# Peptides against a protein of PDB entry 3MAZ: the designs that were tried, part 1

Every score and structure here is a prediction.

Target 1, 99 residues: chain A of PDB entry 3MAZ
Amino acid sequence: VLNPMPACFYTVSRKEATEMLQKNPSLGNMILRPGSDSRNYSITIRQEIDIPRIKHYKVMSVGQNYTIELEKPVTLPNLFSVIDYFVKETRGNLRPFIC
Target 2, 99 residues: chain A of PDB entry 3MAZ as posed
Amino acid sequence: VLNPMPACFYTVSRKEATEMLQKNPSLGNMILRPGSDSRNYSITIRQEIDIPRIKHYKVMSVGQNYTIELEKPVTLPNLFSVIDYFVKETRGNLRPFIA
Unless a header shows other numbers, all headers, positions and changes below count from the first letter of the chain.
Peptide ipSAE was made for these designs. It is ipSAE averaged over its two directions, with the distance scale d0 held at 1.0 Angstrom where the peptide's residues are scored. Compare it between designs on one protein only; published cut-offs may not apply.
A fold fails the geometry check if it doesn't show the stated peptide or something in it is severely misdrawn.

## One batch from the design tools (peptide; made by RFdiffusion4, then SolubleMPNN)

Design b1_p8_1_s1 (from b1_p8_1, 5 letters changed)
Fold by OpenDDE base, seed 4:
Structure b1_p8_1_s1 (fold): chain B 99 residues (1-99), chain A 8 residues (1-8)
Amino acid sequence: as target 1 above (99 residues)
Amino acid sequence: MAAPESSE
């Protein structure tokens, strides 16, 4: 039983996430997935500003919160907020991948 | 947003 997770969460690898985003870009361009370590996650995005670019971000579980490993780390209370952050910061450019 | 690409 998995607790409620963001709609764009998928139990996929980095490679699979990349392929998902490439195959169906109309469904969104952001995926949340398990990280390489327990209780950690990764965000895979595919932005098409100039050309398609894939990037991966670490989302570290820290206590009851989550820290997005950015140049200036951002700590948020839950994974939903993490997704919201990416959407908001890009003014909607990033959208959760909904399959 | 700026950050080094994750290895995960």
Scores: peptide ipSAE 0.120, ipTM 0.810, DockQ to the pose 0.334
Fold by OpenDDE base, seed 1:
Structure b1_p8_1_s1 (fold): chain B 99 residues (1-99), chain A 8 residues (1-8)
Amino acid sequence: as target 1 above (99 residues)
Amino acid sequence: MAAPESSE
């Protein structure tokens, strides 16, 4: 039995994630997906601050934690915390995509 | 607020 994953996790590609966010913006603007490597993930977001913008972030598995690849990297204990970080950092601008 | 600056 696998541990639970965040609700916005989908086994989709970068392209598919982008399409999901573009087609149904009312469902959220943040998706967690598998990364290029086995134990790594990526976050895809679609923000509409000035114009629609798609961005992707690397979430690297480091030991028992996860590090978000940022100018100043942030290390968190689990993927739920990763999602929480993006929500809180943007004061709710980013919301998990719930299909 | 905007998301964190650095992205891949």
Scores: peptide ipSAE 0.079, ipTM 0.765, DockQ to the pose 0.775
Fold by OpenDDE base, seed 2:
Structure b1_p8_1_s1 (fold): chain B 99 residues (1-99), chain A 8 residues (1-8)
Amino acid sequence: as target 1 above (99 residues)
Amino acid sequence: MAAPESSE
């Protein structure tokens, strides 16, 4: 049983997440999913700036916070903030996938 | 966003 999670969180694999984003791009282009290790997660995005591009990012649980594995790591207090970061950083280009 | 693709 999980505590409340972001709306774009789905208990899906990397492959399933990719397929979801490809099949219904109008529903959003960002999914939060379980990572390979407990308490860790992954973000899968599908951007269409020039051509469709799929990317996956690690979201590591560190204490009570979460660190997004970026060139310059970003640490946030919760998963909702993680999603918000991706939306704001891309000025709305990334939108949570709502099925 | 800039970072190498994860293996997860």
Scores: peptide ipSAE 0.114, ipTM 0.803, DockQ to the pose 0.346
Fold by OpenDDE base, seed 3:
Structure b1_p8_1_s1 (fold): chain B 99 residues (1-99), chain A 8 residues (1-8)
Amino acid sequence: as target 1 above (99 residues)
Amino acid sequence: MAAPESSE
């Protein structure tokens, strides 16, 4: 049973997410996907600031919140806020992938 | 943004 999820959430693997972003860059450059553990997630991004770069981030479910595994971890109340954080932090450089 | 990349 899936509760409402961000529009850029897809039940895809790390590899599939990378391929999606590479194939259709005009649709966005950020995907939320299942992590290795049941209630954890991963963010896959494809930025083209200088050259195309793929990066992956852990989003850990902690209690009722989510923590983005960064050098300085960020804790947010829901996955929508997680996506919003990535968009705002990059000043719009990252956009959710909408297929 | 800078951060360690996930292995997942």
Scores: peptide ipSAE 0.134, ipTM 0.813, DockQ to the pose 0.394

Design b1_p8_1_s2 (from b1_p8_1, 4 letters changed)
Fold by OpenDDE base, seed 5:
Structure b1_p8_1_s2 (fold): chain B 99 residues (1-99), chain A 8 residues (1-8)
Amino acid sequence: as target 1 above (99 residues)
Amino acid sequence: MEAPESSE
């Protein structure tokens, strides 16, 4: 039982997420998925600026917030904000994968 | 624009 999650959240593995993004790039290029530990998540993206590149990010649950593991960590109040951050940071280059 | 560095 899960509370409302971002539209691009799927209960898939890293491999499955990669395959989803590769198979239907027109549907988006960003997926939120369960992390290796409870209450943690991962973001998988597929950017095609020069060549297709897959990257993964850790989203750690910290208290009531979430921290994106970056060189300079970013803490946000919820997973929707996490998705928004990636969209804004890339000026729309990243779009949530909607199947 | 490219996303920031990955963490995993």
Scores: peptide ipSAE 0.072, ipTM 0.757, DockQ to the pose 0.887
Fold by OpenDDE base, seed 2:
Parts: sequence; structure tokens; C-alpha cells
Structure b1_p8_1_s2 (fold): chain B 99 residues (1-99), chain A 8 residues (1-8)
Amino acid sequence: as target 1 above (99 residues)
Amino acid sequence: MEAPESSE
């Protein structure tokens, strides 16, 4: 059965996502979750480059695309591409959380 | 990658 959403998408809150990542870091360190608005999303990550750091990014629905709110915004065609971007940009440091 | 942390 195929899911139209990325495997790391969970209908969880900002707090819950943080807890998930902290509890099971071996399962991944990136979660896609619902944003404040119905068609927007947020990416929560937990990186341990120096010390554990939790960060949240906005993924805004713009037309049929999605824009990651970065210093230099990145627009992609779908959420799968958004996840792919985070993985590639960090050279694999970020991995989708698979529960 | 860097960006201002989201409030959402």
C-alpha cells in the first residue's frame, strides 16, 4: 500500500515531534508534520553535530509547490522532494524518522 | 543548512 505522504510524516504536534526524535534517535532525526495552517507543514529535526539541537522549519504550500523557509528559500514540486532536499543538503546527516 | 527557527 502506497502512502501519498512521505514516510516521515506524522500527524503530531511540535512538542510530540521533539519527543519522538529525542526518544528514538536511531530511527531517524527528521519529521514532517502539519503546520499552523491546513496546507502548510513543518519539518522538525534533531542534529547532534556538537550537542543535540532541535530546529523547526516552515514548509509553505505555494500553489502546487512547496517552499522551504530558509535564508534562501527553496521551492520544490512535492513533499517527497522536500524530504530529499533535507537529506541531500546535509549529506545524509538528516534521515527521515521511520517509526 | 541554516534558517530562522519556525514558530509553527
Scores: peptide ipSAE 0.104, ipTM 0.807, DockQ to the pose 0.386
Fold by OpenDDE base, seed 1:
Structure b1_p8_1_s2 (fold): chain B 99 residues (1-99), chain A 8 residues (1-8)
Amino acid sequence: as target 1 above (99 residues)
Amino acid sequence: MEAPESSE
């Protein structure tokens, strides 16, 4: 049994996440999904600043926290904080995909 | 946000 997960978490593959975001852009542009390794996750985003661009980020489980693999790594206490970080850092450009 | 894309 899993603890509560962010609303934009879906047990989908990289390919499926990409398709979801492309098909329904009005529902959001950010998905949290299982990573290739246990206890790790990935974030898939679809930004339309100039043209549609798909990107994927690693969210690594480290002890009791999570580290977002960025140029300057950011460590946060839980997955909800991870989603919040992406929203705040992009000033609302990224929004969780709510299906 | 800038960073290399993950392989996952």
Scores: peptide ipSAE 0.105, ipTM 0.807, DockQ to the pose 0.370
Fold by OpenDDE base, seed 3:
Structure b1_p8_1_s2 (fold): chain B 99 residues (1-99), chain A 8 residues (1-8)
Amino acid sequence: as target 1 above (99 residues)
Amino acid sequence: MEAPESSE
């Protein structure tokens, strides 16, 4: 049984996530997806600050928390907090993709 | 925000 997941979570590959974001940028620019290992995830974003840029971030399960693999790692209690972090850190530039 | 891109 899958516990509640963020609205921008989709069981898609890196390639599929990229295509989703490119096809409908008005629906958001951030997707949470399964990682290569169980209980790990990846965040795919598409920002258009200067030019369209696709980036992928690792979200690793550590104990009962999640750590975003950044220059300075950030550990949060759940995936909802992970999404919130990306939204707040970018002052709203990143928005969860809702289709 | 900046970070190394994931291989996943």
Scores: peptide ipSAE 0.062, ipTM 0.723, DockQ to the pose 0.374

Design b1_p8_1_s3 (from b1_p8_1, 5 letters changed)
Fold by OpenDDE base, seed 5:
Structure b1_p8_1_s3 (fold): chain B 99 residues (1-99), chain A 8 residues (1-8)
Amino acid sequence: as target 1 above (99 residues)
Amino acid sequence: MAPPESSE
């Protein structure tokens, strides 16, 4: 049990997250999961713009904020904002996986 | 959106 986390957060591995998204694509296509380090996280997505594509992103804990590892890093105040960023940036293409 | 993916 952890403090309040985004609905699409699951304590799963990279492999498990991929399997979840592939098995039930109708439930969403974005998962937040623990990273390799204790205070870091990872985002796993499965977009189907043309063909199914799985990608993973690092969400690094920096002070009291979180930085999404992109070509141009984006720093946000909390994990909810991180999820919101992915949803808005893709204009709704990415939706949190709700199991 | 399609930034570079990570190894994590």
Scores: peptide ipSAE 0.058, ipTM 0.746, DockQ to the pose 0.500
Fold by OpenDDE base, seed 4:
Structure b1_p8_1_s3 (fold): chain B 99 residues (1-99), chain A 8 residues (1-8)
Amino acid sequence: as target 1 above (99 residues)
Amino acid sequence: MAPPESSE
């Protein structure tokens, strides 16, 4: 049994996530997915500030927290906070993909 | 603007 996950979490690969975001951009532009290693995750986003751009981020499980692999790493208490971080950091430009 | 990306 798994604890509740963010609504934008999908058990998809990097490629599948990219295709999902490209196919239905109106449903959101951010997906949380399994990472290459157990207990780790990845974030795939598709922003359209100037032109469509796909980017990926590592979300590493560290103890009871999660660290987003950025130039200056950010550690948060749960995956919901991770999603919230991306939403707030972009002032709403990034929105969870809800299918 | 989005933060710097990483490979994964």
Scores: peptide ipSAE 0.066, ipTM 0.756, DockQ to the pose 0.687
Fold by OpenDDE base, seed 2:
Structure b1_p8_1_s3 (fold): chain B 99 residues (1-99), chain A 8 residues (1-8)
Amino acid sequence: as target 1 above (99 residues)
Amino acid sequence: MAPPESSE
């Protein structure tokens, strides 16, 4: 059974996540979803800085932590921290999708 | 600002 997950976590595919974000942008623009492997996750975002842009990020479970696969990887203790990182890094531009 | 993408 799953432990508590961030509110923006949904068991959806990359495609479904994209559609969710496009359909209801007022509800947020960031979704956490299952990755390709069991203990991995992905972050899908939809930013509208200049034009709508969909991007995906790999979040790898490494030991007791999670590493966001970026040019310069960021390792955090839990998924809640991962979400917080994206919010803070973008100065609030990214907000968890709450349906 | 958006971080660099790592698609999956």
Scores: peptide ipSAE 0.063, ipTM 0.758, DockQ to the pose 0.654
Fold by OpenDDE base, seed 1:
Structure b1_p8_1_s3 (fold): chain B 99 residues (1-99), chain A 8 residues (1-8)
Amino acid sequence: as target 1 above (99 residues)
Amino acid sequence: MAPPESSE
């Protein structure tokens, strides 16, 4: 039995995630996807502050937690918290992609 | 603003 995943999780590649965000920006600008290794994930975002910019982040599984690979790494208890972190840190600029 | 990017 698997626990539910965040609504913005999709089993897509980096390229596919980028295309999804570019094609339907009104649906959100943040996607959670499988990472290169099992149990790890990646976050792909598309911000339009000045011009459209695509960025990616590593979300590493560490024990029972997840660490977002940032200049100053952030460790959180679950993937829902990871999504929440990105939403809060950007004051809502980043929103989960829902389709 | 979003945090600094990191490679996949």
Scores: peptide ipSAE 0.060, ipTM 0.748, DockQ to the pose 0.694

Design b1_p8_2_s1 (from b1_p8_2, 3 letters changed)
Fold by OpenDDE base, seed 1:
Structure b1_p8_2_s1 (fold): chain B 99 residues (1-99), chain A 8 residues (1-8)
Amino acid sequence: as target 1 above (99 residues)
Amino acid sequence: MEAPESSE
């Protein structure tokens, strides 16, 4: 049994996440999904600043926290904080995909 | 946000 997960978490593959975001852009542009390794996750985003661009980020489980693999790594206490970080850092450009 | 894309 899993603890509560962010609303934009879906047990989908990289390919499926990409398709979801492309098909329904009005529902959001950010998905949290299982990573290739246990206890790790990935974030898939679809930004339309100039043209549609798909990107994927690693969210690594480290002890009791999570580290977002960025140029300057950011460590946060839980997955909800991870989603919040992406929203705040992009000033609302990224929004969780709510299906 | 800038960073290399993950392989996952």
Scores: peptide ipSAE 0.105, ipTM 0.807, DockQ to the pose 0.364
Fold by OpenDDE base, seed 3:
Structure b1_p8_2_s1 (fold): chain B 99 residues (1-99), chain A 8 residues (1-8)
Amino acid sequence: as target 1 above (99 residues)
Amino acid sequence: MEAPESSE
């Protein structure tokens, strides 16, 4: 049984996530997806600050928390907090993709 | 925000 997941979570590959974001940028620019290992995830974003840029971030399960693999790692209690972090850190530039 | 891109 899958516990509640963020609205921008989709069981898609890196390639599929990229295509989703490119096809409908008005629906958001951030997707949470399964990682290569169980209980790990990846965040795919598409920002258009200067030019369209696709980036992928690792979200690793550590104990009962999640750590975003950044220059300075950030550990949060759940995936909802992970999404919130990306939204707040970018002052709203990143928005969860809702289709 | 900046970070190394994931291989996943």
Scores: peptide ipSAE 0.062, ipTM 0.723, DockQ to the pose 0.368
Fold by OpenDDE base, seed 2:
Parts: sequence; structure tokens; C-alpha cells
Structure b1_p8_2_s1 (fold): chain B 99 residues (1-99), chain A 8 residues (1-8)
Amino acid sequence: as target 1 above (99 residues)
Amino acid sequence: MEAPESSE
């Protein structure tokens, strides 16, 4: 059965996502979750480059695309591409959380 | 990658 959403998408809150990542870091360190608005999303990550750091990014629905709110915004065609971007940009440091 | 942390 195929899911139209990325495997790391969970209908969880900002707090819950943080807890998930902290509890099971071996399962991944990136979660896609619902944003404040119905068609927007947020990416929560937990990186341990120096010390554990939790960060949240906005993924805004713009037309049929999605824009990651970065210093230099990145627009992609779908959420799968958004996840792919985070993985590639960090050279694999970020991995989708698979529960 | 860097960006201002989201409030959402």
C-alpha cells in the first residue's frame, strides 16, 4: 500500500515531534508534520553535530509547490522532494524518522 | 543548512 505522504510524516504536534526524535534517535532525526495552517507543514529535526539541537522549519504550500523557509528559500514540486532536499543538503546527516 | 527557527 502506497502512502501519498512521505514516510516521515506524522500527524503530531511540535512538542510530540521533539519527543519522538529525542526518544528514538536511531530511527531517524527528521519529521514532517502539519503546520499552523491546513496546507502548510513543518519539518522538525534533531542534529547532534556538537550537542543535540532541535530546529523547526516552515514548509509553505505555494500553489502546487512547496517552499522551504530558509535564508534562501527553496521551492520544490512535492513533499517527497522536500524530504530529499533535507537529506541531500546535509549529506545524509538528516534521515527521515521511520517509526 | 541554516534558517530562522519556525514558530509553527
Scores: peptide ipSAE 0.104, ipTM 0.807, DockQ to the pose 0.379
Fold by OpenDDE base, seed 5:
Structure b1_p8_2_s1 (fold): chain B 99 residues (1-99), chain A 8 residues (1-8)
Amino acid sequence: as target 1 above (99 residues)
Amino acid sequence: MEAPESSE
């Protein structure tokens, strides 16, 4: 039982997420998925600026917030904000994968 | 624009 999650959240593995993004790039290029530990998540993206590149990010649950593991960590109040951050940071280059 | 560095 899960509370409302971002539209691009799927209960898939890293491999499955990669395959989803590769198979239907027109549907988006960003997926939120369960992390290796409870209450943690991962973001998988597929950017095609020069060549297709897959990257993964850790989203750690910290208290009531979430921290994106970056060189300079970013803490946000919820997973929707996490998705928004990636969209804004890339000026729309990243779009949530909607199947 | 490219996303920031990955963490995993």
Scores: peptide ipSAE 0.072, ipTM 0.757, DockQ to the pose 0.878

Design b1_p8_2_s2 (from b1_p8_2, 4 letters changed)
Fold by OpenDDE base, seed 3:
Structure b1_p8_2_s2 (fold): chain B 99 residues (1-99), chain A 8 residues (1-8)
Amino acid sequence: as target 1 above (99 residues)
Amino acid sequence: MAAPESSE
């Protein structure tokens, strides 16, 4: 049973997410996907600031919140806020992938 | 943004 999820959430693997972003860059450059553990997630991004770069981030479910595994971890109340954080932090450089 | 990349 899936509760409402961000529009850029897809039940895809790390590899599939990378391929999606590479194939259709005009649709966005950020995907939320299942992590290795049941209630954890991963963010896959494809930025083209200088050259195309793929990066992956852990989003850990902690209690009722989510923590983005960064050098300085960020804790947010829901996955929508997680996506919003990535968009705002990059000043719009990252956009959710909408297929 | 800078951060360690996930292995997942």
Scores: peptide ipSAE 0.134, ipTM 0.813, DockQ to the pose 0.388
Fold by OpenDDE base, seed 1:
Structure b1_p8_2_s2 (fold): chain B 99 residues (1-99), chain A 8 residues (1-8)
Amino acid sequence: as target 1 above (99 residues)
Amino acid sequence: MAAPESSE
């Protein structure tokens, strides 16, 4: 039995994630997906601050934690915390995509 | 607020 994953996790590609966010913006603007490597993930977001913008972030598995690849990297204990970080950092601008 | 600056 696998541990639970965040609700916005989908086994989709970068392209598919982008399409999901573009087609149904009312469902959220943040998706967690598998990364290029086995134990790594990526976050895809679609923000509409000035114009629609798609961005992707690397979430690297480091030991028992996860590090978000940022100018100043942030290390968190689990993927739920990763999602929480993006929500809180943007004061709710980013919301998990719930299909 | 905007998301964190650095992205891949």
Scores: peptide ipSAE 0.079, ipTM 0.765, DockQ to the pose 0.777
Fold by OpenDDE base, seed 2:
Structure b1_p8_2_s2 (fold): chain B 99 residues (1-99), chain A 8 residues (1-8)
Amino acid sequence: as target 1 above (99 residues)
Amino acid sequence: MAAPESSE
């Protein structure tokens, strides 16, 4: 049983997440999913700036916070903030996938 | 966003 999670969180694999984003791009282009290790997660995005591009990012649980594995790591207090970061950083280009 | 693709 999980505590409340972001709306774009789905208990899906990397492959399933990719397929979801490809099949219904109008529903959003960002999914939060379980990572390979407990308490860790992954973000899968599908951007269409020039051509469709799929990317996956690690979201590591560190204490009570979460660190997004970026060139310059970003640490946030919760998963909702993680999603918000991706939306704001891309000025709305990334939108949570709502099925 | 800039970072190498994860293996997860």
Scores: peptide ipSAE 0.114, ipTM 0.803, DockQ to the pose 0.339
Fold by OpenDDE base, seed 4:
Structure b1_p8_2_s2 (fold): chain B 99 residues (1-99), chain A 8 residues (1-8)
Amino acid sequence: as target 1 above (99 residues)
Amino acid sequence: MAAPESSE
């Protein structure tokens, strides 16, 4: 039983996430997935500003919160907020991948 | 947003 997770969460690898985003870009361009370590996650995005670019971000579980490993780390209370952050910061450019 | 690409 998995607790409620963001709609764009998928139990996929980095490679699979990349392929998902490439195959169906109309469904969104952001995926949340398990990280390489327990209780950690990764965000895979595919932005098409100039050309398609894939990037991966670490989302570290820290206590009851989550820290997005950015140049200036951002700590948020839950994974939903993490997704919201990416959407908001890009003014909607990033959208959760909904399959 | 700026950050080094994750290895995960």
Scores: peptide ipSAE 0.120, ipTM 0.810, DockQ to the pose 0.327

Design b1_p8_3_s1 (from b1_p8_3, 4 letters changed)
Fold by OpenDDE base, seed 3:
Structure b1_p8_3_s1 (fold): chain B 99 residues (1-99), chain A 8 residues (1-8)
Amino acid sequence: as target 1 above (99 residues)
Amino acid sequence: MLGEGYEL
């Protein structure tokens, strides 16, 4: 049994996450999903700033923390903080996908 | 592969 996870976490593939975001954009535009490795994760987003754009980010488990693979990497203490980071840094443009 | 991460 998994420990508590963010509400936008789904055990889906990259393709499935993309389809979810495209099908129901009103439900949110950010999904957390399992990464290629057991203790890593990926973030899939669909932003509509100008045109719809799908992007993916790596979230790497590092010790007891998580590092978002950005040009300037950001390390945070838990996955909830990772989601909060994406929300606040985009001033609410990104919202967790809730279905 | 995953897309490139970029500054938020």
Scores: peptide ipSAE 0.098, ipTM 0.803, DockQ to the pose 0.193
Fold by OpenDDE base, seed 4:
Structure b1_p8_3_s1 (fold): chain B 99 residues (1-99), chain A 8 residues (1-8)
Amino acid sequence: as target 1 above (99 residues)
Amino acid sequence: MLGEGYEL
């Protein structure tokens, strides 16, 4: 039995994530994926504000928590909270990609 | 608003 992961988690590369978001923007615009290091992750987003823009963020595992690598880092208790943070901070502009 | 981050 595996521990639950956010619905927008996919075992894909940075390139694959970008392509997924570009091909099917109606399914969402945010993907959680494995990072280059063990127990770390990355977030890939495709925001359409003025024009479509792809961005990537690091989510570092720190003890039992996770830190989003922003200019002012944000630490949260689990990956679900990480996804929630991105949704709420953008007032729903970001939505998890559900394939 | 989403904070600025370092793009990978």
Scores: peptide ipSAE 0.142, ipTM 0.825, DockQ to the pose 0.527
Fold by OpenDDE base, seed 1:
Structure b1_p8_3_s1 (fold): chain B 99 residues (1-99), chain A 8 residues (1-8)
Amino acid sequence: as target 1 above (99 residues)
Amino acid sequence: MLGEGYEL
């Protein structure tokens, strides 16, 4: 049986995701979680480029694809690709949180 | 680099 969700997906709130990332930064710095709306998701990240910074991004389900709500939106075919985008675009700075 | 997003 294939897992339909990325390994860094957790059914947690924004607050819980923030706490997870803060408490165990060695496990990764990116979490995918349910959004406020059905079929939508959010990405929570904790980057430590200069100082620790928590940010949240909206991932909108659009038809069979997903759009990351950036100033220049990026549309991808599945949630695995969404995670890959964040990893590759940051050249590995972002890593999925694996608990 | 990751572009600017509409932070929630």
Scores: peptide ipSAE 0.139, ipTM 0.826, DockQ to the pose 0.539
Fold by OpenDDE base, seed 2:
Structure b1_p8_3_s1 (fold): chain B 99 residues (1-99), chain A 8 residues (1-8)
Amino acid sequence: as target 1 above (99 residues)
Amino acid sequence: MLGEGYEL
């Protein structure tokens, strides 16, 4: 039993996440998944701006917050905010994968 | 726009 998590959170591997996004792109293009280390996560996205591109980002648990590992790191208070950031920053291009 | 990230 897990505590409340974003709807696009799935306990899947990098490979599985990639496959999910490729198989059903109509369901969304962003997945939150467990990271290799406890309390850390990864975001897998599949953008089709020019050609399909799969990318993975680190979401590090830092204290009570989370930091998205970008060239210019972004720290947010919770995972819901992390998902919101990706949606907002891409102006809706990224949408949580809802299976 | 989404900034450049450190892909795993």
Scores: peptide ipSAE 0.142, ipTM 0.825, DockQ to the pose 0.551

Design b1_p8_3_s2 (from b1_p8_3, 3 letters changed)
Fold by OpenDDE base, seed 3:
Structure b1_p8_3_s2 (fold): chain B 99 residues (1-99), chain A 8 residues (1-8)
Amino acid sequence: as target 1 above (99 residues)
Amino acid sequence: SLGEGYEL
């Protein structure tokens, strides 16, 4: 049984996440999903700043924390903080997808 | 699959 997860977490593939975001953009533009065969995760986003763009980020489980794989990696204590980071860093442009 | 971006 999964422990409580962020509201935008879905057990979907990269392809499925992309389709969800494209189909219902009014519900949000950020999804957290499982990584491949691991305790890691991925973030899929769909931003429309200039044109629609799909991007994916790796979130690695490191000890008791999580590291977002960026040019300058960011380590946070839990997945809720990871979602919060994406929201805050984009000043609200990214919103968790609530289906 | 896993993440591939570094845009933030």
Scores: peptide ipSAE 0.118, ipTM 0.814, DockQ to the pose 0.210
Fold by OpenDDE base, seed 5:
Structure b1_p8_3_s2 (fold): chain B 99 residues (1-99), chain A 8 residues (1-8)
Amino acid sequence: as target 1 above (99 residues)
Amino acid sequence: SLGEGYEL
């Protein structure tokens, strides 16, 4: 039995995620993707605050939780909460990429 | 870069 993943999860590379976000910005600006190690993930975002900027973040599996690698790390119970955190903390600036 | 600190 496999639990569902967030809608913005895609099995894509760092490069592919960047291309997706650049090609269709109207579909969202945040992608969750596999990390370099098993059970870890990366988030790729594209924000247009001053100029378009692509940024990447590590989401590390820690026990049964996930830690977002920020200057002040944030630990959350599941990947859905991770996505919610990015949306909430940016007050909706970040939106899951849905294609 | 990947994992860079960020003010959300």
Scores: peptide ipSAE 0.109, ipTM 0.816, DockQ to the pose 0.206
Fold by OpenDDE base, seed 2:
Structure b1_p8_3_s2 (fold): chain B 99 residues (1-99), chain A 8 residues (1-8)
Amino acid sequence: as target 1 above (99 residues)
Amino acid sequence: SLGEGYEL
């Protein structure tokens, strides 16, 4: 049993996430997945600004919050806010993958 | 803009 998670959360590996995004780009281009550590997560994205590019970001659980590992780290109160951040910062370029 | 991130 899992507590409510963002719609783009899937219990998949890095490889599986990449394949999902490549196979059905119309469904979205951002996946939240379990990280290598129990309480951490990773964000896999596929952007097509110039050419298709797959990127992976680390989302670290820090206390009751989450920190996105960017050049300038961003700390947010929950995973829903993390997803919102990626959508907002890219002005909608990134959209949660809805399978 | 997302800017630069630490990709794994």
Scores: peptide ipSAE 0.129, ipTM 0.827, DockQ to the pose 0.545
Fold by OpenDDE base, seed 1:
Formats: sequence, structure tokens, C-alpha cells
Structure b1_p8_3_s2 (fold): chain B 99 residues (1-99), chain A 8 residues (1-8)
Amino acid sequence: as target 1 above (99 residues)
Amino acid sequence: SLGEGYEL
């Protein structure tokens, strides 16, 4: 039995995620997607603070938790918490992409 | 592919 995935999770490539965010910015600016390695994920964001910028982050499965590969790594218990972290840390600038 | 960024 698998737990549900966050609403912004899509089985897409880095390129496809970028295109989704660029094409429909009103739907959100953050996508969770499969990573290159099994059990790992990546997050693609499109922020428009000054100009539109695409960035990608690694979310590594570590034991029963997930570690976001930031300058100061953050470990969280599940993928929902990972999404919440990105929303909270950007004070709402990042919003999950919902289509 | 894997992510490449490390700062928000």
C-alpha cells in the first residue's frame, strides 16, 4: 500500500516540468518529480522575483525521511512536509503547481 | 534528472 503523493507531483522530466511552469504560471510555480535515482525526487521551481528563473533541487530518500539538498540540508519525515517547507521558507512565493 | 540548486 502506497501513501498518496503531494498534489504537485507529476511523473515528468526536468524539461517537461520547466515547460509546464513556463506555459501556465497561474497554476503554480513548483513541481515535484522523479529523480534520476530510484526513491529520490527533484523539485523544479519558477520564481519571478526580479525575472523568471528556473531552479532545481534534489530531495534524497534517507532511511524513512527525506533530505532537501540545500546549502544547509533539511531533513523531513515525508514529501508533504517537503512541499510545506518550500512554501513556508519562501513565505508563500512558491505554490504547488495544480493542473 | 536530479536537482542542481542548493539555495532558496
Scores: peptide ipSAE 0.116, ipTM 0.812, DockQ to the pose 0.210

